# Peptides against a protein of PDB entry 3WG5, part 97

Target 1, 218 residues: chain A of PDB entry 3WG5
Amino acid sequence: LAKNIVYVAQIKGQITSYTYDQFDRYITIAEQDNAEAIIIELDTPGGRADAMMNIVQRIQQSKIPVIIYVYPPGASAASAGTYIALGSHLIAMAPGTSIGACRPILGYSQNGSIIEAPPKITNYFIAYIKSLAQESGRNATIAEEFITKDLSLTPEEALKYGVIEVVARDINELLKKSNGMKTKIPVNGRYVTLNFTNVEVRYLAPSFKDKLISYITD
Target 2, 218 residues: chain A of PDB entry 3WG5 as posed
Amino acid sequence: LAKNIVYVAQIKGQITSYTYDQFDRYITIAEQDNAEAIIIELDTPGGRADAMMNIVQRIQQSKIPVIIYVYPPGASAASAGTYIALGSHLIAMAPGTSIGACRPILGYSQNGSIIEAPPAITNYFIAYIKSLAQESGRNATIAEEFITKDLSLTPEEALKYGVIEVVARDINELLKKSNGMKTKIPVNGRYVTLNFTNVEVRYLAPSFKDKLISYITD

## One batch from the design tools (peptide; aimed at target 1 S79 F125)

Design b2_p29_3_s1 (made by RFdiffusion4, then SolubleMPNN; its pose is not in this set)
Fold by OpenDDE base, seed 4:
Structure b2_p29_3_s1 (fold): chain B 218 residues (1-218), chain C 218 residues (1-218), chain A 29 residues (1-29)
Amino acid sequence: as target 1 above (218 residues)
Amino acid sequence: as target 1 above (218 residues)
Amino acid sequence: SELEEQSRKGFPVITFPYSPAAQAARAAA
């Protein structure tokens, strides 16, 4: 029987419209090949709320399970990354990664100071992040505290509090641990039981455009 | 007597962190050469609020007058561009340009639909844009309506309503008409009377990096 | 580009701050 395919792609850096394009491209490739799932190795400090909301929507519209994997060690799903994770079918974290710190801001001033968001923006994103958590059956109280207390969690804490589903050191351990888990949100209207028995792992490299943009922004 | 220098630079496209870097670079060059002023030829549909606020702050911190010139014909200072203009020392527009349409949004959904900003965000930016208008002695009522009614104005309307200071067809007419005007905001704590008699115009070209980013985003 | 056309609508983007750790990680990149 032909091996089911699991795609693995990396999303690194700020959440922008370009990050949306990366998510869209990667998920589309995996959908076209009828993959069992796609794993997005995520390392983000955060970014734009608009791009984040679009990415969440793209994940929710996926025809296959989208797994957010905070990887490698030292990576984070900070701010916008937390929302993206909470909007996904499964969250995994590697040891030595972090999640949270979701307080919205209007930006950074020239001196590097944070421009505070008005209370109403904060409240909007509290409602939004709680919605994501509730829809995925994840800890909505902690999701709120990611904003109100700028809370950051270790993988172990996030697992313990029911924010994430898996702690895994690498792709092989992730596939092993997530095998037989149900997606936290529906795929095509149904909760999917992940089947990672006898899977082929295919890595999606950044496009030439992806590499060029990263090179220019670095 | 050595001619006073006026710098002219172009800022085109979305307001982003990169746009901030362009403003910062251009203003810094003009400051270093003790220019009489810098004219920024602006053509923007809008962009990020964070970048916009940083740009406004950078303009306000300028050691020389920063003139926003909506140019060429067909250009706009839309949305974020309007805020930038209202934060500047002088606003000029070429015939056939536009200003306004400042309603904040959270972004665009995947289907291209606008994600509406919560009322509290809208109210925050109403307060912010009114502050910019009031501080510059410009029409705060119209500034509010740029948001509440998504109002767009012609150069002639904007001049009539006291949103802008100059309508000019080109740099030469701009210099001629703005000569003897006082800045609408202080430079180094003082309102400056512009002196464009016997000036040398120096054009600042986009850096190689600027050209590359525009090429990649196009 | 389609992105330029969509972005022409000049709307403020709310951003989420980088965690200090994430800022440091980005500075190191």
Scores: peptide ipSAE 0.048, ipTM 0.313, DockQ to the pose 0.592; fails the geometry check
OpenDDE base, seeds 1, 2, 3, 5: peptide ipSAE 0.033, 0.032, 0.039, 0.034; ipTM 0.261, 0.205, 0.302, 0.250; seeds 1, 2, 3, 5 fail the geometry check

Design b2_p29_3_s2 (made by RFdiffusion4, then SolubleMPNN; its pose is not in this set)
Fold by OpenDDE base, seed 1:
Structure b2_p29_3_s2 (fold): chain B 218 residues (1-218), chain C 218 residues (1-218), chain A 29 residues (1-29)
Amino acid sequence: as target 1 above (218 residues)
Amino acid sequence: as target 1 above (218 residues)
Amino acid sequence: KEEEELRKRGFPVITFPYSPAAVAKRKAA
């Protein structure tokens, strides 16, 4: 019986235009192979709003389910990472990871102090993050609090409050727990039931470019 | 007679966090040598708002005059580059360069279309760019139009409208024309009269890091 | 160094447009 393919790739570090290229490359590979899904192991402190919005759009346009998996323990989907997660077909977190802290900023001063975003920007992203939550059937109130309170959640809290769908220690547990779940957003206009029976897991390696930029930006 | 030192350095490409590091490094070198000024040859299509604001702040904190010179012909101080220029002690442009097009955006969609900034963000940057213009005694109305009309100006137009101070073909002409001009913003709380009599021009080379990032991001 | 570390704290940040040529280069790379 031809095994259903599930791809796994890692994205680590700041969300930049290059992070978009990574998402696009990984998802495209998985689409070309008609994979059942791609799992993106995400570990990010955040990054650029533009790149984040592009990534969300790319995920939403995916021909296959994109699962954001906050992994390994100690990783986070912080700031921009939370938006990406909320824009995805399924969110999983490993124990000891975090999600949230989504307050937008304009940047940092020379002394390293945060330059606060004007209320107008903050309110835009409140509306945006609430939209992502609502469209994915996730907790829009908590999504707002990720900004207004700079809230960060554990996997257990995020699951309890309906922010995420799965807590899993590893890929095998993730596949087991998410098998039979419906995607939280549509794939090609339809909510897909994930079929992780008899799957082949294929790991995608970072390109040389991926490694180089990670080395330079980290 | 000990020659007054003027440093010249090039910054080319997108305005990023690394561009800030370049500005900081170049200005610091010039400060340490008690240079009469540093001239930054700027060629940028724009970039990040955070990096831009940090660069502006770094320029404003400089112990010596920072001259933004849009150079060579064909170069631009577009978008974020215009803000940087407006935040500097003197703006010069070479013939065949441009300044303006300052409309902030949230990013680009996958198809490359612009994701417009919400009015709230645009209005913030209107206020910000007008502040830079007013503080530097430059045309705040045109500064606003750089956003509202996405206006781009030639050097001759920019000079005519009081956006910039000098049109110069090269460094020698720039030094000649700007000699005796007062800085448009204070240096250490005082408006400085530029003294380019008997100057030694020292060119700063990009670091290996500078070259590497330019190679990767360009 | 401190500013680089602070930038790593990663918040959504707004941007300014790049020239069409710069956007095109990103697609080709």
Scores: peptide ipSAE 0.046, ipTM 0.294, DockQ to the pose 0.450
OpenDDE base, seeds 2, 3, 4, 5: peptide ipSAE 0.044, 0.142, 0.111, 0.162; ipTM 0.298, 0.344, 0.331, 0.413; seeds 3, 4, 5 fail the geometry check

Design b2_p29_3_s3 (made by RFdiffusion4, then SolubleMPNN; its pose is not in this set)
Fold by OpenDDE base, seed 4:
Structure b2_p29_3_s3 (fold): chain B 218 residues (1-218), chain C 218 residues (1-218), chain A 29 residues (1-29)
Amino acid sequence: as target 1 above (218 residues)
Amino acid sequence: as target 1 above (218 residues)
Amino acid sequence: TEAEKLARKGFPVITFPYSKAAQAARAAA
């Protein structure tokens, strides 16, 4: 019986248009190979709202389940990363990671101070994040508080409050724990039961372009 | 008598955080040499609102006059470029350039369609662009219409309506026409009369990093 | 690029940086 493939790729750093390109590339590769799923190891402090919304849309259009895995320990799905996670088919977190802090801002001033978003923008993103949570059957009250209180959660708290689905130390534990779970959003219009019983794990490396962009932005 | 220095630098492409770094670098060099002014040859289709707001703030904090020059013919100060221009000490345009089309969007969907900004965001940027116009003594009604009607103007129209101060074919004509003009916003709290009578023009080249980013984003 | 030619004049809004991580990312930038 042909082993079902699970792809694993890493996306690290700020959410930008280049991050969208990485998501698109990785998901496309996994779709082309008819993978059982793709796991995105996510570590982000946040980034652009436009790029985030495009990434969410790309995940929602995926022909296969997209799992966001906040990994390794010390990583975060902060701000834009939380929206991306809430837009995905399954969220996992490693111990020692964090999720939340989603208050929108207009940017940073020259002195490094935050340029505050007007209430109208904040309210837009409250509605947006609540919709993502509701559509995925996740805690919309906590999703709102990620903005209104700039709330950040541990994996254990996020699991307890129904923000995420899995706490896992590594890919093997993630596959084991998520096996038999239904996706929190549809794949091609249907909720999919994940089958990780006989899987081949394939790692996707960053492209040369991805490495170059990371080198320039770091 | 030591020749007063006028720096000229080019900023081309999308408005991003890298564009902010270019503005910051160029203005800093000109400030360090106590230049009479810096002219930024601007050609942009627009870009990020956060980067734009930071650039506007950097221009407003400049110790010397910052002139935005939409150049060469065929260039535009579109969208974010219009805000930057309205935030500057003087706006010039070459014949065959354009300014305007400032309607905010949230981004582009995967199919390349515009993700519309909610009315609340649009209204925020209407207030913001009007404030820039008012503070610089420029046409706030037209500034609003750059958003509400997605209006674009020729140099001649922009001059006629009091959006810009100079139409010039080249740097020499710009220096000649802007000589004796007052800045439209203060420099160090005071409106400065430009003195281009005995100036040395110094061109600033893009850094290696700027060239590399342009090469990667093109 | 085809993307720049297709890049309709866009004024996209808003950064979502986490305050601490954004400070760290800026310190690293």
Scores: peptide ipSAE 0.063, ipTM 0.348, DockQ to the pose 0.576; fails the geometry check
OpenDDE base, seeds 1, 2, 3, 5: peptide ipSAE 0.028, 0.056, 0.032, 0.040; ipTM 0.283, 0.308, 0.278, 0.315; seeds 1, 2, 3, 5 fail the geometry check

Design b2_p29_4 (made by RFdiffusion4)
Pose (drawn by RFdiffusion4):
Structure b2_p29_4 (pose): chain A 218 residues (1-218), chain B 218 residues (1-218), chain P 29 residues (1-29)
Amino acid sequence: as target 2 above (218 residues)
Amino acid sequence: as target 2 above (218 residues)
Amino acid sequence: SAPTNITTTVTGLYPISMGTVTTTISTPA
C-alpha cells in the first residue's frame, strides 16, 4: 500500500474498437492498484476516428497519468495514434520513431486508392486536433500541419517544436527524464508532478486475444 | 427451356473489409459459372462506410444480377446494409425484417452516448442515398428519411413505398415472385429480365476465414 | 399517408477512418 508503481503496457496495430478495450483494461488495472502512472508503448500506423475519440476520452477521465511512449524504435504514432498522444498526460518518443500524418479520410477504395473526406470534415478534425493540443499546452500550429501538410516528425523535431515532452531510448530513461515533470493535462482536476524515484515497474503482458486479434487485423 | 443457375450466400454481422471480401468471393463464383443471379441473405446492424461503398461498387460492376434478400425473419438491413440493398439489382425482404435507420454517426461512446456526425457527413450521405435510390428507381424521398428521421420500414411498408421489389418467406417464393422482373440497375449496360423458370439453387458455404472471424465476433 | 416508423437495432454507420500511414518525415519551416 506504500509503494510507487508504474505500469507498462503495449499497444500495437490498427486503432479499433478492440484497441479501446485494451486501453480501458490496462488503465483500469493501474487505477485500481493506485499506480503513479501507466506507460503505454504505442505503435500504430492508423485506425478509426470513433475508437480514437473514445480512447482520448478514457485517458481524459483516467484517475492516473497516462504516458504515451512511441516505442520501439521504428514505431509510429501516425494517424489515430497522434490524437491519442496529443490527448494524453505526457508524450515520449524513442529514437527512430514517428509522429503525425493525421489527415482524416473516408477510407480505401477497391484499388487501395485513397477516398478523401469532404473538405468540411477535414476542418472538423483540424478543430479537434487544435483543441487537444491547446488543452495540453502543445504546439497547435504544428498539430494542425499533421493534417493540412500530412506533416510527420522525428523525436528531436517533435521535442523542438513543443509537441512532445521526452525523448528516451527505454522505460528506465523515460522514468529518469520525466521524473518531476508536470502532466500536460489534469488528473482528476489537478495538474500532477510525476514522482518516479524509488519506483516499481510492472509490465502488463498482452493477452492471447490481444496478439491474435492484432495479427488478424494485420 | 434452359437451366438457370441461382447462387445463394449468407452475409451476416457488421459491414467491414471482411464483408467486402465475402461479397467479392461469392459474386466472383456466380460470375464464373455464368449464373442467372446470386441471392444474398443479408442480416446486418450496420458497419463501415468505405466497405459499404466498396460493396455497392462491386455490385455495380457485377456481371450478374445481385439480389439482396433481408433474411431470416428478425433480420435487418440497417445503416450500411440499407445502402447495399439500394445499390443492388433487386431487393427482397422476409416477413418480420427491417430496412432503413441510416443516420450517420461518428460512433458510440463509453456510456451509451453517441458522437454526432458533423452536418457535412450527414449531407454527404443524404446525397449518396438519394443517388442510389434515383439510379435504381426506388423512392428517393423515403430513402432520405432513412437518414433525416432515422426511418425504419417493415417489408410490407417498404414495398408499398417503392423501396423494394419483393416480399418473400423463402428462396422458393422469392424466385417465383421475382421471375420475369426487370433488374433495377443494369448488368453491364442493359437491364436484365430475370428468368427463374427451370432453376437450380446452389448454396455457397462460408469459408474457414469467414467462420473464424464471425466466431470471434460472437 | 406517412409511413409508420418501426424500431430497428442499429450499430450505426461509421464514416471516418484515419488511414494507414507510412510516415515520410519533413522538416518544418

Design b2_p29_4_s1 (made by RFdiffusion4, then SolubleMPNN; from b2_p29_4, 16 letters changed)
Fold by OpenDDE base, seed 2:
Parts: sequence; C-alpha cells; structure tokens
Structure b2_p29_4_s1 (fold): chain B 218 residues (1-218), chain C 218 residues (1-218), chain A 29 residues (1-29)
Amino acid sequence: as target 1 above (218 residues)
Amino acid sequence: as target 1 above (218 residues)
Amino acid sequence: SAPVNHETKTAGIFPIDLGTKTPVIQKPP
C-alpha cells in the first residue's frame, strides 16, 4: 500500500549528467518509501540533451508518479526543462514562471552568438518533443512550436493550450488541485489517479555533492 | 590562383566546443592564404556530438579541401572523430591507427558504466553517419556498422572497404599519394583535384588557448 | 494572447554525447 507520503525535491540550474543523478536519487528515495508521488521543483535554463533524455527515461521508468513543478515564481522550465516536464506524469507551474524555448543549439560561439543546430538535429528534436507530448496527451502542436518558434509560455497560456495540467502558487495548492487527477503517462503500465488526501509532505535535501555542482555550474 | 601551399595542423583530444574553434581557426587561416589544402592531423577518442556536427559543417563549408589525417601511429579517429573524417574532403590514416567505434552514448554512470543512448538517438546517428558516407561516396554499410557493431577498423581495412582514401606513413607520403585525387565532397560546389606538385608545407601551431584547453581536457 | 517570446538565455539542449573513451573494439585479427 502506498504510504500517504509525497516527497518534494528541488532541482535548479543547468541540466547536466549530474542532474540525472539528482533525479535518480530523488525518485529512488520516493520509490523505496512507496510514496504517492514525488514533486520535483524545477528551475532550469536548459542544458544537455543527453542528460535530458536520460532524465526523461528515468522519470518514465519511475514506479511512482513524478510531478514536475516549475517553481518558485521567476523560475523556468526552459529548453531541456520543457522536455523533462513533457516526459513527466504531471506538470505544474507557479504563477510568474515560464516554459518553452526548446530550439536545440550546438552551443555558443566565442562572441556569445548561438551556433544553430543543423536541420537534421532540429528535426530530430521536433519529432522527439512531439512524441513526448503525444504520449502524455499534451498539445503536440505547441510542443513543436517550442522548437520552431522558440516559443515560451506563461503558466496560464500553457494550461490553456493543454501543455500543462496545474497552475499552483505553492505545494499545498498543487496537492489540492492535482488530487484526483490521472497521471498523463502510465506508472508501471497504468495511469494512476493521484491521491493527496491526508498526505505527509517530506522535503528531500540536496546532497552535498548536489550543492557543490549547482554552485560550480551557476 | 591557389598558392602551392598546404597547411598542416594538429587536433588532439576530446571533441568539444573548443575543438570547433580550432578547426575554424585552422581552416580560416588556410582559406585566407588560398592554400591548396589543409591537413588536420587528428587524434581523438571522440567527444561531443554537437561539436562534431559543427565541425563537420565547418569542413563542408570550407573554401579549400580539408584532409583529415589520423596521425601519428597509435592515434585514432574514434567515435566523433570518425564522423569528422567522413565529413571531410579526404581521409588518410597512418599505419597503426584506427577508425570507428561510433555508437552514441549518453555518458557514463558513476560506476563508469556506459549509459546507452535511446534507440531514437542511435537511429538518428545511424542515419547521419550513413548520410556522410553516401555524400562522400564512402562505404555507408560500414559507416552504419561503426554504430551498430561499434566496429573499429585498421587503415588497411578502412581503405579496402572504401571508408578512407589514403594510407600514409607521414605528410610527405600523404601528399604524394593524394596528389591528383579528387575530393570526396565538393569544395564550393565542385569536386577539386588535389595538386600537391611543388607545394610548400606550413605547420600551424595551436594557439595558447588551444594548448590550455587540451591540457585541461586531457 | 500571443505567446511572449521571452529572450531566455536558453542553454542549448545539446550535447548528445558520442562517447569519450569508447574502448576501441578491434576485430580480433
């Protein structure tokens, strides 16, 4: 029986190989305790596609619902963060956050100009992001436009367009609004109805290593 | 009129965003002098796919022939290096070098195990490497097997299978053997016949920045 | 309301890693 426990953890900064380790650690802890869900408070400007794809895979393999919550106000799920969100069981955003800007780049030149991805890469990520949206029953057209137009959305727009499921100011409002929702992707092959009635919220602290890497990458 | 000048530059180590800057700098110098060609002595275990694709694009946009020379003996054009080679106007290898092992990975886990790329990524790079081979008139089947079998080849095998064009022990032998060859891809929309008759060989030194980054990434 | 293109300092979605230190599996002779 799932304990009426919801874990909350924060992931901030660039999506890197270390961010995968954070996701894996946090989800594993929540899985071990048979939590009802884990909420990942996400604030990212983006990062590495490889790490992103691993994170998406790890989320999709989770034995419990993984909720991506773009938080706090001023935070973003930009670029790689959007893909992660679209790969999750539920997306929430706080007011004053943003999602989108998913156009792949190869990097930055010495002058700080963006090095554009070749069309082949861009097209690959278009197909990928659309697949994530479709699999989660989210707006695949907007998902494509996150790349083709480098579109960024407000929480209200993202909700309206069917990109996200919840706009919530805090964890308590998130739990309240998402209670009784079905996951947008399956958990262990089944769509799960979230039960946040009488849940204990447990915050997971970043490891020392997590803190150090965040500091170095900021 | 192209000066009877051939530039030679070395690129060693992991393929990174900085490696793109090296390629760009070296090719630009050679272009500015209207060199007959530039030979890039390449020794790499691989690296980042993004940087690799940028490098390939830069090579393909070159106003002069870019020859990838896997050198010295013991060197490799592994992983990303193979893609770069396949994207070039001519591939040469020294005896005792290797080419191949092109299977994309997402990275390494904490235990040093390879994190496999999702099938979608692997398939993308299969299509990409095959396109490079086909565009250059090289063996696309072997190019695919560089991924699907993680195949590595000797210079003699690579020549035999039509992956590379030249086996040469040194720059002088390379110039001699490649003289009169046509580029495997166009230069400014035209296949160029290499003219290495009475050429001056000029070596380009790495910049201080190039040396520093190589040191940090090694 | 038209989606607001916020100039996000979008860190690139890249890189795809094409394996550093991939062991060269030489075909046995």
Scores: peptide ipSAE 0.033, ipTM 0.270, DockQ to the pose 0.405
OpenDDE base, seeds 1, 3, 4, 5: peptide ipSAE 0.057, 0.029, 0.016, 0.023; ipTM 0.297, 0.237, 0.233, 0.264; seeds 1, 3, 4, 5 fail the geometry check

Design b2_p29_4_s2 (made by RFdiffusion4, then SolubleMPNN; from b2_p29_4, 14 letters changed)
Fold by OpenDDE base, seed 3:
Structure b2_p29_4_s2 (fold): chain B 218 residues (1-218), chain C 218 residues (1-218), chain A 29 residues (1-29)
Amino acid sequence: as target 1 above (218 residues)
Amino acid sequence: as target 1 above (218 residues)
Amino acid sequence: SAPKNVKTETAGIYPIDMGTKTPVIQKPE
């Protein structure tokens, strides 16, 4: 029996326009092959809000479920990464990862201190992150606190508080635990029940460009 | 039976003179074809106040209903976008979108900090946004707070507070929910009851120029 | 006349330099 395909891709580093291109490329490949889902192994300290918002939109426009998996242990979906996760069809975290710390900033001063965003911007992103949480049936109060309190959570806390759906040690455990779950947001207008009963896992390798940029930005 | 036409067009990015041209082009096409309405899928972080005011005027001068739809999920009618929405015949939002954050600024400093507008300008836009809300029978108190408190709202909040008329996941749901609603402002001097019972949806593609500018400004 | 050159924009979320350990703030049970 022809196995359904699940793609796995890695996105690591700062969220930029290039990160958008990576998401777009990976999701497009998986869409073209009518994959059951794509799992994005995400590890990011955050990045640009504009790129983040574009990524969220690209995920939400996906023809297939996009699972954000904060992986490997030691990884984070920090700042912009949390927004991306909250905008996705399913969030999983590996043990030893983190999520949160979402307060927007304008940048860093010459001395490395944070330049705070004005209330206008902060309030915008509070509404935005709450909206993402509400849409996905996730904890909007915690989502707000990711900004207002710069809250960061462990996987266990995030699961407990209803921020994420799965804690999984690896891809196999993720597939097992997420099998039969409904997507937290619609795929093509409908909530999809994930079917990982007979799947082939395919890893998408980073492009040469992906490798080069990751090398420059890290 | 010949189906009435509803046009759908997308406007994304900063509000500029070019955005005005897009609005004008799209609305003009729909007017020429005597469309039942045009739906503008709006996603904007804001932009120039002068362009915004021109867009509001163009909408209010439309021969057909102009529906602002904050779409897709993750989109916003932020700042100038809120004014545009409040100036339109009907506002809808998709889940995961936001509206508000309307405080005027003069720009950004070299360090990225906001240069505040003087009270005279702020008060002008308070009066302006309140007027738009009052004219459309929307919540003028909240409209003011979009400026004075830099308030941003989720679709659910915006609906609850009477800022918007519809929460809809997609165009089909929007058409269904808005069918039989009266426009919040007049069309050619009269409030129009929307009739979406037998409609053909036509998407207006961005012009080549539209695509190019979007690429440069993103 | 309407004020000219007024902007209504939202700005970006920048990376938070998370030191070696993301401070996990436990919500009080």
Scores: peptide ipSAE 0.068, ipTM 0.364, DockQ to the pose 0.082
OpenDDE base, seeds 1, 2, 4, 5: peptide ipSAE 0.046, 0.023, 0.023, 0.025; ipTM 0.290, 0.256, 0.224, 0.265; seeds 1, 2, 4 fail the geometry check

Design b2_p29_4_s3 (made by RFdiffusion4, then SolubleMPNN; from b2_p29_4, 17 letters changed)
Fold by OpenDDE base, seed 3:
Structure b2_p29_4_s3 (fold): chain B 218 residues (1-218), chain C 218 residues (1-218), chain A 29 residues (1-29)
Amino acid sequence: as target 1 above (218 residues)
Amino acid sequence: as target 1 above (218 residues)
Amino acid sequence: AAPKNVKTETAGIFPIDLGTKTPVNQKPA
């Protein structure tokens, strides 16, 4: 019986144009192999809004389910990471991770203080994040509060409030719990029931370029 | 039975004079082929007001219906994009998109802060956007609030408030839902009933020039 | 004629940072 394939890849660090390239590469590999899904182990403090929006689009254009898994314990899907998660087909979190803190900023002053975004930008991202939540049938009120209250949630809170779908300790538990779930957004215009029975898990290694840039930015 | 043609093209990025050229090219192709309509998949953070106004004029001068479709999910018809949409024959949005945030600015300071437009300019654009909404039978109060409150809406809100006509997940759903609708503004002086029965969908590729400029500006 | 050089853009969407404002010190599991 031909084993269904699930890809697992890691995205770590700030969200940049390079992070988009990583998502695109990983998803493309999984698409080419007609994988059952790709799981992206995400750990990010956030990053650029433009790159984030491009990543969300790339996920939503995927021919296969893209699962965002906030992993390992201690990781976060902070700020841009929350948007990415809300734009995905399924969100999972490991225990000891966090999600939220989504308020946009213009940057940091020389003294490290936040330069606040004007209301125009903040309201744009409120609409955007609410839209992502609504599309995915997730809690749009909490999504808004990720901005308006700088809210951050634990996995248990995020699950309870309907922000995420799964709390899982590892990939095996994630596959077990998500088996038979429907994607929260469509894949090629259709809601897909995940089939994680008799799967081969394949880990995608970072490219040499990925390693080099991680080394420079870390 | 000769298939009616619907063209689909993408406009992405900042609204500039080059964006006008793209609109003009795409609409001209569709006009030459006597297409039933052209659908412009729009994703823009906004841009130049002059280019926006020229684009609106070009749309309103079209010999065929021009449908603005805020697509894909995660896209926006922000700022200038909202004006363009309000100037079009039909507005559709994909789930997970946004519209609004229309307040004009003079630019950005070195610190990234907005340089506000003087009341004279703001009031000009209030009148302009209200006019576009009124002409198209769309919600002029909300159109004004896109400026005065920097309001941004989800597709569901925009539909509910009468800003847009269709929420659609893809081109096929858009064609299905918009079939039999009347254009919100006239085509060659007449309100047209859209006929999307037995249509061939033709995608217009970006020109080499379009690709090159996208590569430089991204 | 539209005022020249006026922008109707979502200000700074490209340079906007969606970084974490408060480091969430979560205990490693």
Scores: peptide ipSAE 0.035, ipTM 0.329, DockQ to the pose 0.153
OpenDDE base, seeds 1, 2, 4, 5: peptide ipSAE 0.035, 0.046, 0.033, 0.138; ipTM 0.242, 0.302, 0.237, 0.402; seeds 2, 5 fail the geometry check

Design b2_p29_4_s4 (made by RFdiffusion4, then SolubleMPNN; from b2_p29_4, 14 letters changed)
Fold by OpenDDE base, seed 5:
Structure b2_p29_4_s4 (fold): chain B 218 residues (1-218), chain C 218 residues (1-218), chain A 29 residues (1-29)
Amino acid sequence: as target 1 above (218 residues)
Amino acid sequence: as target 1 above (218 residues)
Amino acid sequence: SAPVNHKTETAGIYPIDMGTKTPVIQKPE
């Protein structure tokens, strides 16, 4: 019986134009192999808004389900990472991770203080994050509060409030708990029921270029 | 039976003089072929006010209906994009998109802070955006608040408030939902009833020049 | 009525200038 393939890849660090290239590469590989899903192990402090929006678009254009998994314990889907998660087909978090803190900033001043975004930009991202939550059937009120209150949540809180779908300790528990769940957004215009009953897990390694840029940005 | 042709073209990125050339080219092609309509898939963070006003004029001078479709999910008709949409014959939005944030600015300071427009400029654009809303039978109060409150809306909110006409996931759903709707502004002095019952969709690709300039402005 | 050619300095209707300082949606370290 043909095994359903699930790809697992890691994206760690700041969200940049290069992070888009990583998402695109990983999803493309999984699409080519007609995978049941790809799980992206995400650990990010955030990053550029433009890159984030492009990543969300790439996920939503995926021909296969893209699962964002905040992993390992200690990881975060912070700021831009929250938007990416909310734009995905399923969100999972490992215990000891966090999500939220989505208030946009213009950057850091010379003294390291945050330069606040003007209301125009903040309101834009409030509408954007609410739209992602609404589209995915997730808590749009909490999504707004990720900006307006700079709210951060534990996995248990995020699950309780309907921000995420799964709390899982590892890939095996994630596959078990998400088996039979419908994607929170369409895949090629259809909500897909995930079938993880007979799966082969394949890990994607970062390319040499991926390693080099990660090294330069760290 | 002669199929009604609907063109689909994409405009992505900042609104510039070059964006005007893209609109003009796309609309001209559709006019030459006597298309039932052209759908412009719009994804813009905004841009120059002069280019925006020229684009609005070009749309309003079109011999065929111009539908602005905020697409794909994650796209925006932000700032200048909102004015363009409000100047069009029909507005549609995909789920997970946004519209609004129309307050004019003079630019960014060296520290990246917004340089606010003086009241004279702000008031000019308040009058302008209200006129676009009034002419198109859309919510002029909300159009004003796109400036005065830097308001941004989800597709569902924009539909509810009478800013847009259609929420659609894809081109097929857009055609289905907009079939039989009247244009919100005249086409050659007449309100046109859209007929999408027997249509052939034709996609317009960007020119080489379009691709090059997009690459330079990214 | 013809739009009055006010030589308004090119008001940027830029909610987000994606070409300049793109808003950073990043958790403070």
Scores: peptide ipSAE 0.038, ipTM 0.304, DockQ to the pose 0.079
OpenDDE base, seeds 1, 2, 3, 4: peptide ipSAE 0.034, 0.023, 0.026, 0.051; ipTM 0.255, 0.221, 0.244, 0.270; seeds 1, 3, 4 fail the geometry check

